# Peptides against a protein of PDB entry 4AID: the designs that were tried, part 14

Target 1, 242 residues: chain A of PDB entry 4AID
Amino acid sequence: FDIKRKTIEWGGKTLVLETGRIARQADGAVLATMGETVVLATAVFAKSQKPGQDFFPLTVNYQEKTFAAGKIPGGFFKREGRPSEKETLVSRLIDRPIRPLFVKGFKNEVQVVVTVLQHDLENDPDILGMVAASAALCLSGAPFMGPIGAARVGWVDGAYVLNPTLDEMKESKMDLVVAGTADAVMMVESEIQELSEEIVLGGVNFAHQQMQAVIDAIIDLAEHAAKEPFAFEPEDTDAIKA

## One batch from the design tools (peptide; aimed at target 1 A142)

Design b1_p12_6 (made by RFdiffusion4)
Pose (drawn by RFdiffusion4):
Structure b1_p12_6 (pose): chain A 242 residues (1-242), chain P 12 residues (1-12)
Amino acid sequence: as target 1 above (242 residues)
Amino acid sequence: SADEALKERLHA
């Protein structure tokens, strides 16, 4: 039972989100394509709370398969091993904006895994990885508040540029990744060539405007394909506090 | 209902 939101021609690139064919046993699994870069994002959460668990346990694993680029690993064991710098960075890049959007009071294990299956030498899967992770979370039925969007905004020839490719990045004076909900920017990460607070802040806002088409697209797929929502009421400590 | 709860969560 296969389902896509393949629409979203997004910033001139085709973004497809598919579910129900791959990884049916996960709570949420989305194969996401942008251009010709492909990642599978899966989301599973435990339906129970561990005794005495006192914080919200969430793990995000982002991993690149070298076959995503037609190469065998250079390591002595010719197999992927410990995460690289890029994999741990991207893992925090997904975790940061998601961790706060789970319902206050929820403490079940949640694991989201994003695996890079194909890289097109143009579209960085890191942003795509964020979007696919967000899509799988919405579909899983966990207490995850609305979808997240994300984008990279560059600064080329005096203008903002959405999701610039790797070659476009050579000419950019700014590298800004923003992830947000429909209402709010949730995270920023950037490297900037001494641009003003105004332009930087402008790029953040441009990104938040440009990522709405993605949140819409996730909401659209969730309307067709999401699992039943997991019931979770927080404790009404409201009367005791007052 | 389940549908209403899903819509409220998605539009939160």

Design b1_p12_6_s1 (made by RFdiffusion4, then SolubleMPNN; from b1_p12_6, 6 letters changed)
Fold by OpenDDE base, seed 3:
Structure b1_p12_6_s1 (fold): chain B 242 residues (1-242), chain A 12 residues (1-12)
Amino acid sequence: as target 1 above (242 residues)
Amino acid sequence: SMAEELRKRLYA
């Protein structure tokens, strides 16, 4: 097994990105760990476009395994086969920043699946899922102009907190999720309680600064473990305007 | 950026 691993310290926690052990049938697969929260992201893309395909067919599915009684908050009422509200929201949270980063004109089917394998009840798997999905796409050979990083920012006791625990979030006046490339913020999602715009904007900047270490970690992993890029030539749409 | 170099290496 050719296992590649990148480990970084991130917000006082160890982030591990691993590839090569699991889901080898995928184009890209990353096992991501923070604390005792573990997610598997897989990326698969079609090697041809379907006839008549007019839109980019990206599907992102985030799913939390129903562990036995008591280890996943809200896990009691997951009806078999339908995403929970949380799973639907997190799937969209992952989709939003990655969708615009595919090469224009690429219309092959892409499926990203993020599976929560373990949850420590401290580290929310959503941010970890975003990071893992980004890494899996960068490894896949798909024409994805990532990586993205992601971060959650809290505001606790008058300070920014990177990726607050679920317990720290109870005391937080901000739930700010940011995703971006090295150069740009791609997505902001925020719930705020009585904070100034200055503090919120400062939180976005803080998130974007803190995610650079994750972006660099994904790049390093991809340099050592990425598949050969899929040979894709965008149709020269400018040649039809001549 | 390193990301641009990676992109160039990935698309070269």
Scores: peptide ipSAE 0.028, ipTM 0.705, DockQ to the pose 0.160
OpenDDE base, seeds 1, 2, 4, 5: peptide ipSAE 0.025, 0.021, 0.022, 0.020; ipTM 0.669, 0.625, 0.670, 0.660

Design b1_p12_6_s2 (made by RFdiffusion4, then SolubleMPNN; from b1_p12_6, 8 letters changed)
Fold by OpenDDE base, seed 3:
Structure b1_p12_6_s2 (fold): chain B 242 residues (1-242), chain A 12 residues (1-12)
Amino acid sequence: as target 1 above (242 residues)
Amino acid sequence: SVEAEKQARLNA
């Protein structure tokens, strides 16, 4: 088994990105760990476009397995078959920043699945899921112009906190989720309680700075473990206007 | 970078 692993310290926690052990049938697969929270991201893409496909068919599914629910606070017996509100929200948080980064004209079916395998009750698997999905896509060979990084920023005791624990988040006046590339912020989602625009903008900048280490870690992993890029030539849309 | 190599292949 050719197992490749990248480990970094990130916000006072150990982030581990691993590939090559699990889900080898996927185009990309990453086991990501932060603290004792563990997620598996898989990326699969079709090697051809469906006839008549006119839009980019990206599907992102974030799932928290019920077996992890033995430790997940508020472990509602998930009725088999429908995503929870949280799963739907996190699936969108992952989708939003990655969708624009696919090469224009690529209309092959892409499926990203993020599965929470373990939850430590401190580290939310959503940010970890975003990072893992980005890494899995970078490894897949799909025409994805990532990586993205992601970070959550809290505001606790008059300071920014990177990826606050679930307990620190109860005291936080800000829940700011940011995703971006090395060069650009791609997505901001925020819930804010009575903070100035300056503090919020500072939080976005803080998040973008702090996610660079994650972006670099994904790049390093991909340089060692990525599949050969899928041979895709975008249709020269300029040739139709001549 | 993986991005730069991808971008170079897309711009080639």
Scores: peptide ipSAE 0.023, ipTM 0.578, DockQ to the pose 0.175
OpenDDE base, seeds 1, 2, 4, 5: peptide ipSAE 0.017, 0.017, 0.018, 0.019; ipTM 0.612, 0.565, 0.568, 0.596

Design b1_p12_6_s3 (made by RFdiffusion4, then SolubleMPNN; from b1_p12_6, 5 letters changed)
Fold by OpenDDE base, seed 5:
Structure b1_p12_6_s3 (fold): chain B 242 residues (1-242), chain A 12 residues (1-12)
Amino acid sequence: as target 1 above (242 residues)
Amino acid sequence: SLEERLRERLNA
């Protein structure tokens, strides 16, 4: 197996990005681990556009459906079929920053699937899922102008905390999720308890700074494991308006 | 939006 792995220390936790072991049939596939939380992200894209496709058909599906009986509270009784509210929200959190980074005019189907394989009850899989999805897209050869990084920022005891644990989040006055490229913030989602705009803006900056290590890790992984870029020539849409 | 304002400020 040609397994490539990148490991970094990030927010006092070990982040591992691995490819080449699982889901080899995908265009890109990344197993991401932080603490004992494990996610699998897969990216698949169609090699042609469907006839009459008028929009970019990106689908992002985040799933916490663990078949593993023992480690996720309530996992057994999640009725098959409908995503939970959390799964729906996290799917959107992943979608929002990645959607605008596809090359304009690319209208091939893209499917990103993030599956939570393990949850440690400390590290929320959402941030890890965002990172893994970014990495999987960068490995896929899709015309994706990533990577994105992502970070959660808390405000605990008058300080920013990178990727607070679920327990630390109970004491946090801020739940700030940021995603961005090396150069730009792409998405901000926040729940805030009576904090100044200055603290929030500082949190966004903190997140963007802290995610650079993740972006660099994805780039390093991609340099060693990415597929050849899909040859995509955008149709000169300006020629049709003439 | 808050996001747009933040994005404008951080990407400027």
Scores: peptide ipSAE 0.022, ipTM 0.606, DockQ to the pose 0.032
OpenDDE base, seeds 1, 2, 3, 4: peptide ipSAE 0.019, 0.019, 0.019, 0.019; ipTM 0.611, 0.606, 0.582, 0.596; seeds 1, 3 fail the geometry check

Design b1_p12_6_s4 (made by RFdiffusion4, then SolubleMPNN; from b1_p12_6, 5 letters changed)
Fold by OpenDDE base, seed 2:
Structure b1_p12_6_s4 (fold): chain B 242 residues (1-242), chain A 12 residues (1-12)
Amino acid sequence: as target 1 above (242 residues)
Amino acid sequence: SMRERLRERLLA
């Protein structure tokens, strides 16, 4: 078993990205841990385009499976079949920043699945899921121009807080989720209570700065563990140089 | 950048 692991300290918590133990049948697979919250991201892509495929068929599925009683909030009532509202929202949060980072003209089916394996009731698996999905794609060999990082920013007692706990979020005047590349913010989602635009913009900048360590960690993992890039020639080569 | 190298590797 060729297990590769990257560990960083991030916002006062240990982030672990691991590959090579789980889901080896996927093109990319990453087990990500922060605190005792654990997610598995898998990326799978088709090696050919379907005839008549006119759009990029990316699917992102975030799932909070009930693995054990008490390890996932609300897990006792999740009937198999329909995503919860949260699962739908988080799937979109993961989709939004990654979708534009695929090479133009790539229309092979891509499936990203993020499965919450454990929840510590402190660290929300959404941010971790975004990070894990990014890492899994970078490992897959798919023509994905990532990585992305992600961060949640709170505003507690007049300060920015990176990835606030669920308890800290109750006191936070801001729930700001940011995803981006090393160079750019790709997505912002925010719920804000009576804060100035300056504080919000500062929060976006703070998030983007703080996610660089995650981006670097994904790059380091990918340099060691990524599959060979899938041989894909885009129809429009000029679109890659931008 | 490392990202550019990763991109170049992914596009090569």
Scores: peptide ipSAE 0.092, ipTM 0.771, DockQ to the pose 0.172
OpenDDE base, seeds 1, 3, 4, 5: peptide ipSAE 0.086, 0.069, 0.066, 0.074; ipTM 0.779, 0.748, 0.748, 0.766; seed 1 fails the geometry check

Design b1_p12_7 (made by RFdiffusion4)
Pose (drawn by RFdiffusion4):
Structure b1_p12_7 (pose): chain A 242 residues (1-242), chain P 12 residues (1-12)
Amino acid sequence: as target 1 above (242 residues)
Amino acid sequence: SRWERLKERFEM
């Protein structure tokens, strides 16, 4: 039972989100394509709380398969091993904006895994990885507040540029990754060539505008394909506090 | 409905 939101031509690139064909046993699994870069994002959460668990346990694993680029690993064992710098960075890049959007009071194990299956030498899967992770989370039915969007905004020839490619990045004076909900920017990460607070802040806002088409697209797929929501009421400590 | 329950969660 296969389902796509393949629409969203997004910033001139085709973004497709598919579910129900791959990884049916996960709570949420989305194969996401942008251009010709492909990642599978899966989301599973435990339906129970571990005794005495006192914080919200969430793990995000982002991993690149070298076959995503037609190469065998150079390592002595010719297999992927410990995560690289890029994989751990991208893992925090997904975890940061998601961790706060789970319902306060929820402490079940949650694991989101994003695997890079194909890389098109143009579209960085890191942003795509964020979007696919957000899509799988919405579809899983976990207490995850609305979808997250994300984008990379560059600064080329005096203008903002959405999701610039790897070649466009050579000419950019800014590298800013923003992830947010429909209402709010949730995270920023950037490297900037001494641009003003105004332009930087401008790029953050441009990104938040430009990522709405993605949140819409996730909401659209969730309308057609999400699992039943997991019931979770927080404790009304409201009267005791007052 | 399932959709209404999701919208309520999304608008939290």

Design b1_p12_7_s1 (made by RFdiffusion4, then SolubleMPNN; from b1_p12_7, 7 letters changed)
Fold by OpenDDE base, seed 1:
Structure b1_p12_7_s1 (fold): chain B 242 residues (1-242), chain A 12 residues (1-12)
Amino acid sequence: as target 1 above (242 residues)
Amino acid sequence: SRLEKLRALFNR
């Protein structure tokens, strides 16, 4: 196996991005680890557009179902069935920042699947899943103008906390999830308890600064492991305005 | 880089 790995220190935790060991049938596949939380992101895209396709068919599916049986001593086997509320929300958190970064006119089917393989009960796999999905897309050769980074920001004891643990989040007055590129914030989602707008805006800026190390790590991984770019020419939309 | 090559291909 040609295994490529990038490791960084991020918010006092080790982030590992790995490709080449698992899911090699995907266009891109990344194992991401933070603490003892492990996710697999896969990206697959169709090599042709369906006749009459009028929209960009991106599907994002975040899943905690089968391998996360270690999350709860006592086995909530969530039945094979409808996504949980969390799985639905995290799928949207991944979708929102990546969707606008595809090249205009690309209408081939794209599927991003994020599977939680392990959970340490400290590090939430949602942020890790966003990072892994970004990395998998950058490796795939799809016309994706990423990477994105992502971060969660808490407010504990009058300070910003990067990617607070589940226990630190109990004392946090803010749950702020930010995703962005090197140059721009693409998505903000926030739950806030009696904080000023200044503290919240400072949290967005803090998140965007802290995610740069992740963006750089994805770039470095992609330099060594990305597939060749898919040959895609957007149809000249200017010819329909004449 | 491969990512720069990707960006250069799609920013045309």
Scores: peptide ipSAE 0.118, ipTM 0.809, DockQ to the pose 0.456
OpenDDE base, seeds 2, 3, 4, 5: peptide ipSAE 0.028, 0.078, 0.023, 0.042; ipTM 0.723, 0.777, 0.656, 0.774; seed 2 fails the geometry check

Design b1_p12_7_s2 (made by RFdiffusion4, then SolubleMPNN; from b1_p12_7, 8 letters changed)
Fold by OpenDDE base, seed 5:
Structure b1_p12_7_s2 (fold): chain B 242 residues (1-242), chain A 12 residues (1-12)
Amino acid sequence: as target 1 above (242 residues)
Amino acid sequence: SHLEKLQKLFNL
């Protein structure tokens, strides 16, 4: 197996991005670990556009299914077939920042699947899932102008906390999720308890700064493990308006 | 980089 791995220390936790062991049939596949939380992201894209495809058919599916049910309270009672509210929300959190980074005119089907394999009950798989999805897309050869990084920021005891634990989040006055490129913030989602706009904006900036190490880690992984870019010629959309 | 390859390929 040609296994490539990048390991960084991030927010006082070890982040591991691994490819080449699992889901080798995908265009890109990344096993991401933070603490004892483990996610598998896969990216698959069609090599042709469907006839009559008029929109970009990106599907993102985040799943906290039965594999983690031994550690996740209530995991055994997740009704098969419908995403939970959390799974739906996290799927959107991943979708929002990645969607605009595809090359304009690319209308081949893209499917991103993030599966939680293990949960440590400290590290939420959502941020890890965002990072893993970004990495999987960068490895895939799809015309994705990533990577994105992601970070959660808490506000605990008058300070920013990068990727707070689930227990630290109980004491946090902020749940701020940020995703972005090296150069730009692409998405902000926040739940805030009586904090100033200045603290929130500072949290966005803090998140964007802290995610650079993740972006760099994905780039390094992609340099060593990415597929060759898919040969895509965007249809000259200006020729159809004439 | 992979990104540079994409940029070059798509003339971005």
Scores: peptide ipSAE 0.271, ipTM 0.863, DockQ to the pose 0.377
OpenDDE base, seeds 1, 2, 3, 4: peptide ipSAE 0.226, 0.186, 0.236, 0.240; ipTM 0.831, 0.800, 0.843, 0.842

Design b1_p12_7_s3 (made by RFdiffusion4, then SolubleMPNN; from b1_p12_7, 6 letters changed)
Fold by OpenDDE base, seed 1:
Structure b1_p12_7_s3 (fold): chain B 242 residues (1-242), chain A 12 residues (1-12)
Amino acid sequence: as target 1 above (242 residues)
Amino acid sequence: SRLEKLRELFNR
């Protein structure tokens, strides 16, 4: 196995991004670990567009599998069935920042799947899943203008906290999820308890600064492990308007 | 970098 690994210290925790061991049949596959939380992200894309395809067919599926449920509170064996509210929400959190980063005119089917393999009950797999999905797309050769980074920001004891634990989040006055590129914020989702706009905006800036180390880690991994870029030439849609 | 090559391929 040609295993490539990037390890960084991030918010006082070790983030590991690994490729080459699992899901090698995917275009991109990343095993991401923070604490004892482990996610597998896979990216697969079609090598041709379907005839008459008029929209970009991106699907994102975040899944918390039952084998991780030995540690997930409320682990009734959800049979293969309707996504949970969390799975639906996190799938959208991943979709929103990545969708606009595909090359305009690319209409080949893209599937991103994020599977929670292990949960430590401290580190939420949603942020880790966003990072892993970004990395898997960057490795795939798809015409994706990433990477994105992601971060959760809390407000505990009058300070910003990067990726608060589930226990720290009980004391947090803010649940702020941010995703972005090196250059721009792409997505913000927030739940806030009576904080000033200044603190919230400062939280967005803090998140964007803190995610740069993750973006750089994905870049470094992609330099060593990505597939050749898919040869895609967008149809000159401006030539049809003349 | 490989990302720069991707950016160069798709920003042309």
Scores: peptide ipSAE 0.143, ipTM 0.825, DockQ to the pose 0.361
OpenDDE base, seeds 2, 3, 4, 5: peptide ipSAE 0.023, 0.022, 0.009, 0.128; ipTM 0.630, 0.638, 0.535, 0.818

Design b1_p12_7_s4 (made by RFdiffusion4, then SolubleMPNN; from b1_p12_7, 5 letters changed)
Fold by OpenDDE base, seed 5:
Parts: C-alpha cells; structure tokens; sequence
Structure b1_p12_7_s4 (fold): chain B 242 residues (1-242), chain A 12 residues (1-12)
C-alpha cells in the first residue's frame, strides 16, 4: 500500500490526513483524524456525462454510522436508511462550499460520502468531514478548483476559539462555521447569542486565517498523492448562446 | 504545484 499522510497541529489539536490505506476503489479517499474523532471521505465521479444531463449532479452524503455508536452521543440504533437532522445539515454544509468550485459545464455525476468511523465526544466530526471531503476531491482528479478549508469558531470568555470542543461549545456565545478557499470565503453558517456584528465578522476573518494551514496541508497531500487530472474540456457554452 | 496545474488546466 502506498500510504501518504500529512500531519499538522491545528488549533492545539493534531490533524491527520491519510490516503492509500482505505477505500482505494474511490477516485479520492481520505481518512481524517482529529483527537479520537475519525472520518472517511470518499469522492467518486463518472467518467462520462449521462445523456440528457442538464444540471451538475453532485451528491454529498454525511453519515454517522451505528457501528461508531459506542462513542457517538445519542447513538441508539438509528433505523437504517433515514438520515438524521444532523446528517442532513452536515451534508448541506459540505455541499454548499464545494458545489461552486467545480468547473463550469462539468455535468458528470459526483458523489462525496463522509462516514464517521469514530467520535471522541470532544471533536465534532462535521468540520473534520468538510476537510476530509475537500481533500478527497483534490485527490480524485475531478475538475474541482479546491481545496476548501473549514473551521468552527466559538466565543468563550471574550475570545475566539478555533474548533471548540463539545464541552467548550456549551459556554460559547457563537457557533460559527466557515468554509473557504485560500482566497475567498465560500460559506458562513452561524448561531449567535447576543454578539455584535463586529465580533461575528472578526470570527469569519479568524476562521479564514486559521483554515489556511488546512488548505496548505491538503495541497501538500495532493501534490504527493492526487490522481492525474481528468481530461475535461468544458464546452464553450457562450457559443451556444450566440 | 499539481493543484496549480489543475487550476491552469481548468481556468483556460
């Protein structure tokens, strides 16, 4: 097995991005670890467009599987088949920042699957899942103009906290999730308790600055482990409007 | 970089 690994310190925690051991049949596959939280992201894309495909068919599926339930809060046997509210929300959190970054005119089916393998009850797998999905897409050879980084920002004791633990989040006046590229913020989701717009904007900037280390880590991993770019030439859609 | 090459390929 040709295993590639990138390890960084990020917000006082060790982030590990690994490829080449698991899900080798995917176009891209990344095992991401922070603390004892572990996620597997896989990216698969069709090598041709379906006849009559008129939209970009991206599907993102985040799953907290029952086999991890011994370490997942509320991990009672969820009936197989229906995504939880959390799984649905996190799937959208991953989808929103990545969807705009595909090359315009690419209409091949893309499937991103993020599976929580372990949860430590401290590190939320959602941010880790966003990072892993970004990395898996960058490794896949799909026409994805990533990477994205992601970060959660809390406001605890009058300071920004990068990726607060679930316990720190109980004391946080902010739950701010940001995703972006090196150059741009792509998505912001926020739940805020009586904080000024200035503090919120400062939180977005803090998140964007702190995610650069993750973006750089994904770039480094992709330089060593990515598949060759899929040969795709976008049809000149401007020529069809003339 | 490989990602820069990807960007150059798709920003054409």
Amino acid sequence: as target 1 above (242 residues)
Amino acid sequence: SRLERLRELFNR
Scores: peptide ipSAE 0.088, ipTM 0.788, DockQ to the pose 0.362
OpenDDE base, seeds 1, 2, 3, 4: peptide ipSAE 0.189, 0.045, 0.057, 0.010; ipTM 0.843, 0.765, 0.784, 0.464; seed 1 fails the geometry check

Design b1_p12_8 (made by RFdiffusion4)
Pose (drawn by RFdiffusion4):
Structure b1_p12_8 (pose): chain A 242 residues (1-242), chain P 12 residues (1-12)
Amino acid sequence: as target 1 above (242 residues)
Amino acid sequence: SEEIEEKMEEEA
C-alpha cells in the first residue's frame, strides 16, 4: 500500500516522500528523494514508559553508506564504523529542533534513524535528512507537535538562495540551516562571511517562508498515511500549582 | 537532471 507526495517541486528540485513500501514494521518510515539523493528515515517509539525514567529519551542516528556514492570505504575493514564528524553533526542537527516538539510529559524511548542511500553529488542529504526524519515522525503516531521543515539558505550575488547545491556553495557568502514548525523557527546554524544582522536575519526569515511547502507536503502525506495517534494525556498539575 | 547524471558518470 504505497503512497507518495511527490509533488512539491521545491526550489526547482523535485522532492518525493514515499511510505508503505520500505520498512513497514517501523512506526514511521519514509523514503525521501530530492533530486537524486535518497535517504530512508525511520521512526520507532516504545509504547511504554520505563520505570523511573525521568527525562525524555530520544536518539537520532544519521548514517551515510558509502555505497550511496559508489565507493568502498578506505578503512582497513572496508566497512563503515564509528560515525564521522559529518554524521554526528547531522545527528544533532535533526535532534535539536525535534526534541522540544514532543509533548511535555512524554518519556517513552524514541529512536529516529536516517540512512543515506544515494548521493547525487549535488543535493546535500543533510537537509533532506531533516525533512525525511520529520515526515517519519508525523507518520508514526507519536506525540510530536506538527511537522518540521528545514532549508539551507545561501547568499550568492547579493540574493538569498534556497537549498543551494554543493557547487553553488563555493560561491556563497553564507551557510545557514534553519528548521522550523509552521508557526516558528526552531533552530539555526550558520557560517557567515561578516554579513549584517539584517541580512542574516533576512535569510532566517526567507528560510522559514520557503520551508512551508515542505511542512504542507508532510501534512499532506500524513493525511493519507499516518498511523493512529498515540494517546497521551499530560498530568493536570494545574490545580496543585495554583 | 541530465547534467547531474553526466557529472555522476564522470566522477565514476

Design b1_p12_8_s1 (made by RFdiffusion4, then SolubleMPNN; from b1_p12_8, 8 letters changed)
Fold by OpenDDE base, seed 1:
Structure b1_p12_8_s1 (fold): chain B 242 residues (1-242), chain A 12 residues (1-12)
Amino acid sequence: as target 1 above (242 residues)
Amino acid sequence: KEKVEEKRKKAL
């Protein structure tokens, strides 16, 4: 197996992005690890558009499999079949910043699947899943104009905290999830308790600054492991108006 | 760095 790995220190934690060991049948596949939380992101895209396709058919599926809860005493047997509220929310958090970054006119089916393989009960797999999905798309050869980075920002003891643990989040006055490119913020989602707009805007800026190391890590991984770009030329729709 | 950003700038 040709395994490529990128490791960075990020918010006082080791982030590992790996490709080439698992899910080799996907167009892109990334195993991402932070602490003992582990996610697998896969990206698959159709090599042709369906006849009469009028919209971009992107699907994002985030899933927390019951075996990843092997450290949670009291296994919620999620009935196979319906996403939890968390899985639905995180699928949307991944979709929102990714969808605008596809080349205009690309209407081939794209499927992003993020699977939580392990959860340490400290590091939430949602941010890790966003990062892994971005990396998997950058490796896939799909016409995706990423990467995106992502970060969670807390406010604990009058300071910003990057990717607070689940225990630190109990004391946090802010749950701020940000996703963006190197140049721009693409998505903000926030729950805030009695904080000024200045602190919140400062949190968005802090998140965007802190995610640059992740964006750079995805770029470095893609430079060594990305597939050849899929040859896509949008049909010139301006030629039909003459 | 430059090659991925250049591909992004050529596709926008």
Scores: peptide ipSAE 0.020, ipTM 0.583, DockQ to the pose 0.015
OpenDDE base, seeds 2, 3, 4, 5: peptide ipSAE 0.012, 0.019, 0.017, 0.019; ipTM 0.515, 0.606, 0.490, 0.598

Design b1_p12_8_s2 (made by RFdiffusion4, then SolubleMPNN; from b1_p12_8, 7 letters changed)
Fold by OpenDDE base, seed 5:
Structure b1_p12_8_s2 (fold): chain B 242 residues (1-242), chain A 12 residues (1-12)
Amino acid sequence: as target 1 above (242 residues)
Amino acid sequence: SEKVREKIKEAL
């Protein structure tokens, strides 16, 4: 096993990004850990476009499977085959920032699967899932112009808090999820309780600043473990308008 | 590889 690992301290928690131990059949696979929350992200892409493919076929699937009966809230009531509301929302949170970062004209099927393996009841797997998905795509060789970072920002006791715990979030006046590249904010999702626009914008800036350490960690991992870039030449779409 | 680093740098 050629295991590559990057470890950083992030928001007072240890973030671990690991590849090469599991899911080696994927184009990219990352085991990400924050606290005792553990996710597996896999990226798989087709090496050719399907005949008649007219749109970019990206599928993102976030799933909190019942792998540990007793450590996942609601694990006994998940009927097999229907995503929860949370799983649907988090799948969209991952999709939104990554979709624009694929090279234009790339219409090969891409599947990103994020599986929650463990939940510590403190660290929400969604942010970790976004980070892991970004890392898995960067490792895959897909024509993805990432990495993205992600962060959750709370507002607790009149201050910004990076990736608040689920308990700290009960006291938070803000649930702000941000995803972006090194240079740009790609996605904002926010639930806010009576906060000024200035505090919210400051939260976006705080998130974008704090996610740079994650972006750098993904880059460092990718430099050591990424597959060779898939040779993709976009068809010159200007030749069809002549 | 150098190509992976170049692609990461082009993405930044």
Scores: peptide ipSAE 0.016, ipTM 0.601, DockQ to the pose 0.016
OpenDDE base, seeds 1, 2, 3, 4: peptide ipSAE 0.011, 0.015, 0.015, 0.010; ipTM 0.528, 0.520, 0.527, 0.524

